Peptides against a protein of PDB entry 4A54. Designs and how they scored, part 37

Target 1, 94 residues: chain A of PDB entry 4A54
Amino acid sequence: MSVADFYGSNVEVLLNNDSKARGVITNFDSSNSILQLRLANDSTKSIVTKDIKDLRILPKNEIMPKNGTKSPSTNSTKLKSAETYSSKNKWSMD

## One batch from the design tools (peptide; aimed at target 1 F28)

Design b2_p30_8_s3 (made by RFdiffusion4, then SolubleMPNN; from b2_p30_8, 10 letters changed)
Fold by OpenDDE base, seed 1:
Structure b2_p30_8_s3 (fold): chain B 94 residues (1-94), chain A 30 residues (1-30)
Amino acid sequence: as target 1 above (94 residues)
Amino acid sequence: ISTELAEKIKDEELKKKTIELIEAINKILS
C-alpha cells in the first residue's frame, strides 16, 4: 500500500516537538518525505515525516471544524420580476 | 512513526488503515 492510497484521509499527527496537526492528506512528496495536510482553514501544512512521532486516521464523521465561513447571507435580493409590460399595441386596423 | 495511537483506536477497520498508513510512510523512511 502507498501513501497515495490515503489521500483524502483526515489525520491527526503528533510531531516530535509534541505539537499536533489535523488535516486531510493532500499530497506526499516521496523524494523529500514531506506529508502535506490541508488544514481546517484551507491552508496547507507541509510536514517532514521524520518529525512525525505518531499519527492516526480520524473517522470521517469527525467534522473537521468547518471554519464557520459565514455562509454568505445570500441576500435573496428578490429580483423584482420586471413586469415586462408587454404593451400589446393592439394596432386596430380601422 | 510509532503505532501507539493507532493501537488505541477501537474501530478495527480504522486501526488497520492507520497502521497501513504508518507502515507505508515508514517504508519510505527506511
Scores: peptide ipSAE 0.623, ipTM 0.920, DockQ to the pose 0.684
OpenDDE base, seeds 2, 3, 4, 5: peptide ipSAE 0.622, 0.622, 0.601, 0.614; ipTM 0.920, 0.919, 0.911, 0.918

Design b2_p30_8_s4 (made by RFdiffusion4, then SolubleMPNN; from b2_p30_8, 14 letters changed)
Fold by OpenDDE base, seed 1:
Structure b2_p30_8_s4 (fold): chain B 94 residues (1-94), chain A 30 residues (1-30)
Amino acid sequence: as target 1 above (94 residues)
Amino acid sequence: ISTELANKIKDKELKEKSINFIEAINKILS
């Protein structure tokens, strides 16, 4: 089985610093021993394999926690219609 | 019973897949 056979798989990586990363395996750089993961926020994280303490493949259906992008509360700034008070300068030519 | 068995099988498969991935990496790095 090749490493490429795992591309597209969801993975949880436990790092030596006890931090965890979850993402989709997108690439493995054999020259640099770097595992690349696409994270839930669509960013790419590069992990050096020597920093990996443990790794587990996740089920495909595990919804990567969509970082609930809090829909920016579009503060509907009510564009106060600047009523352009056209002050009719009544130019009284007397 | 069927669901528990299915889950156990799935877990085993995922563990095996994980091991296979690690072995594949180690084979490249070796």
Scores: peptide ipSAE 0.533, ipTM 0.866, DockQ to the pose 0.200
OpenDDE base, seeds 2, 3, 4, 5: peptide ipSAE 0.495, 0.497, 0.499, 0.498; ipTM 0.864, 0.864, 0.864, 0.863; seed 5 fails the geometry check

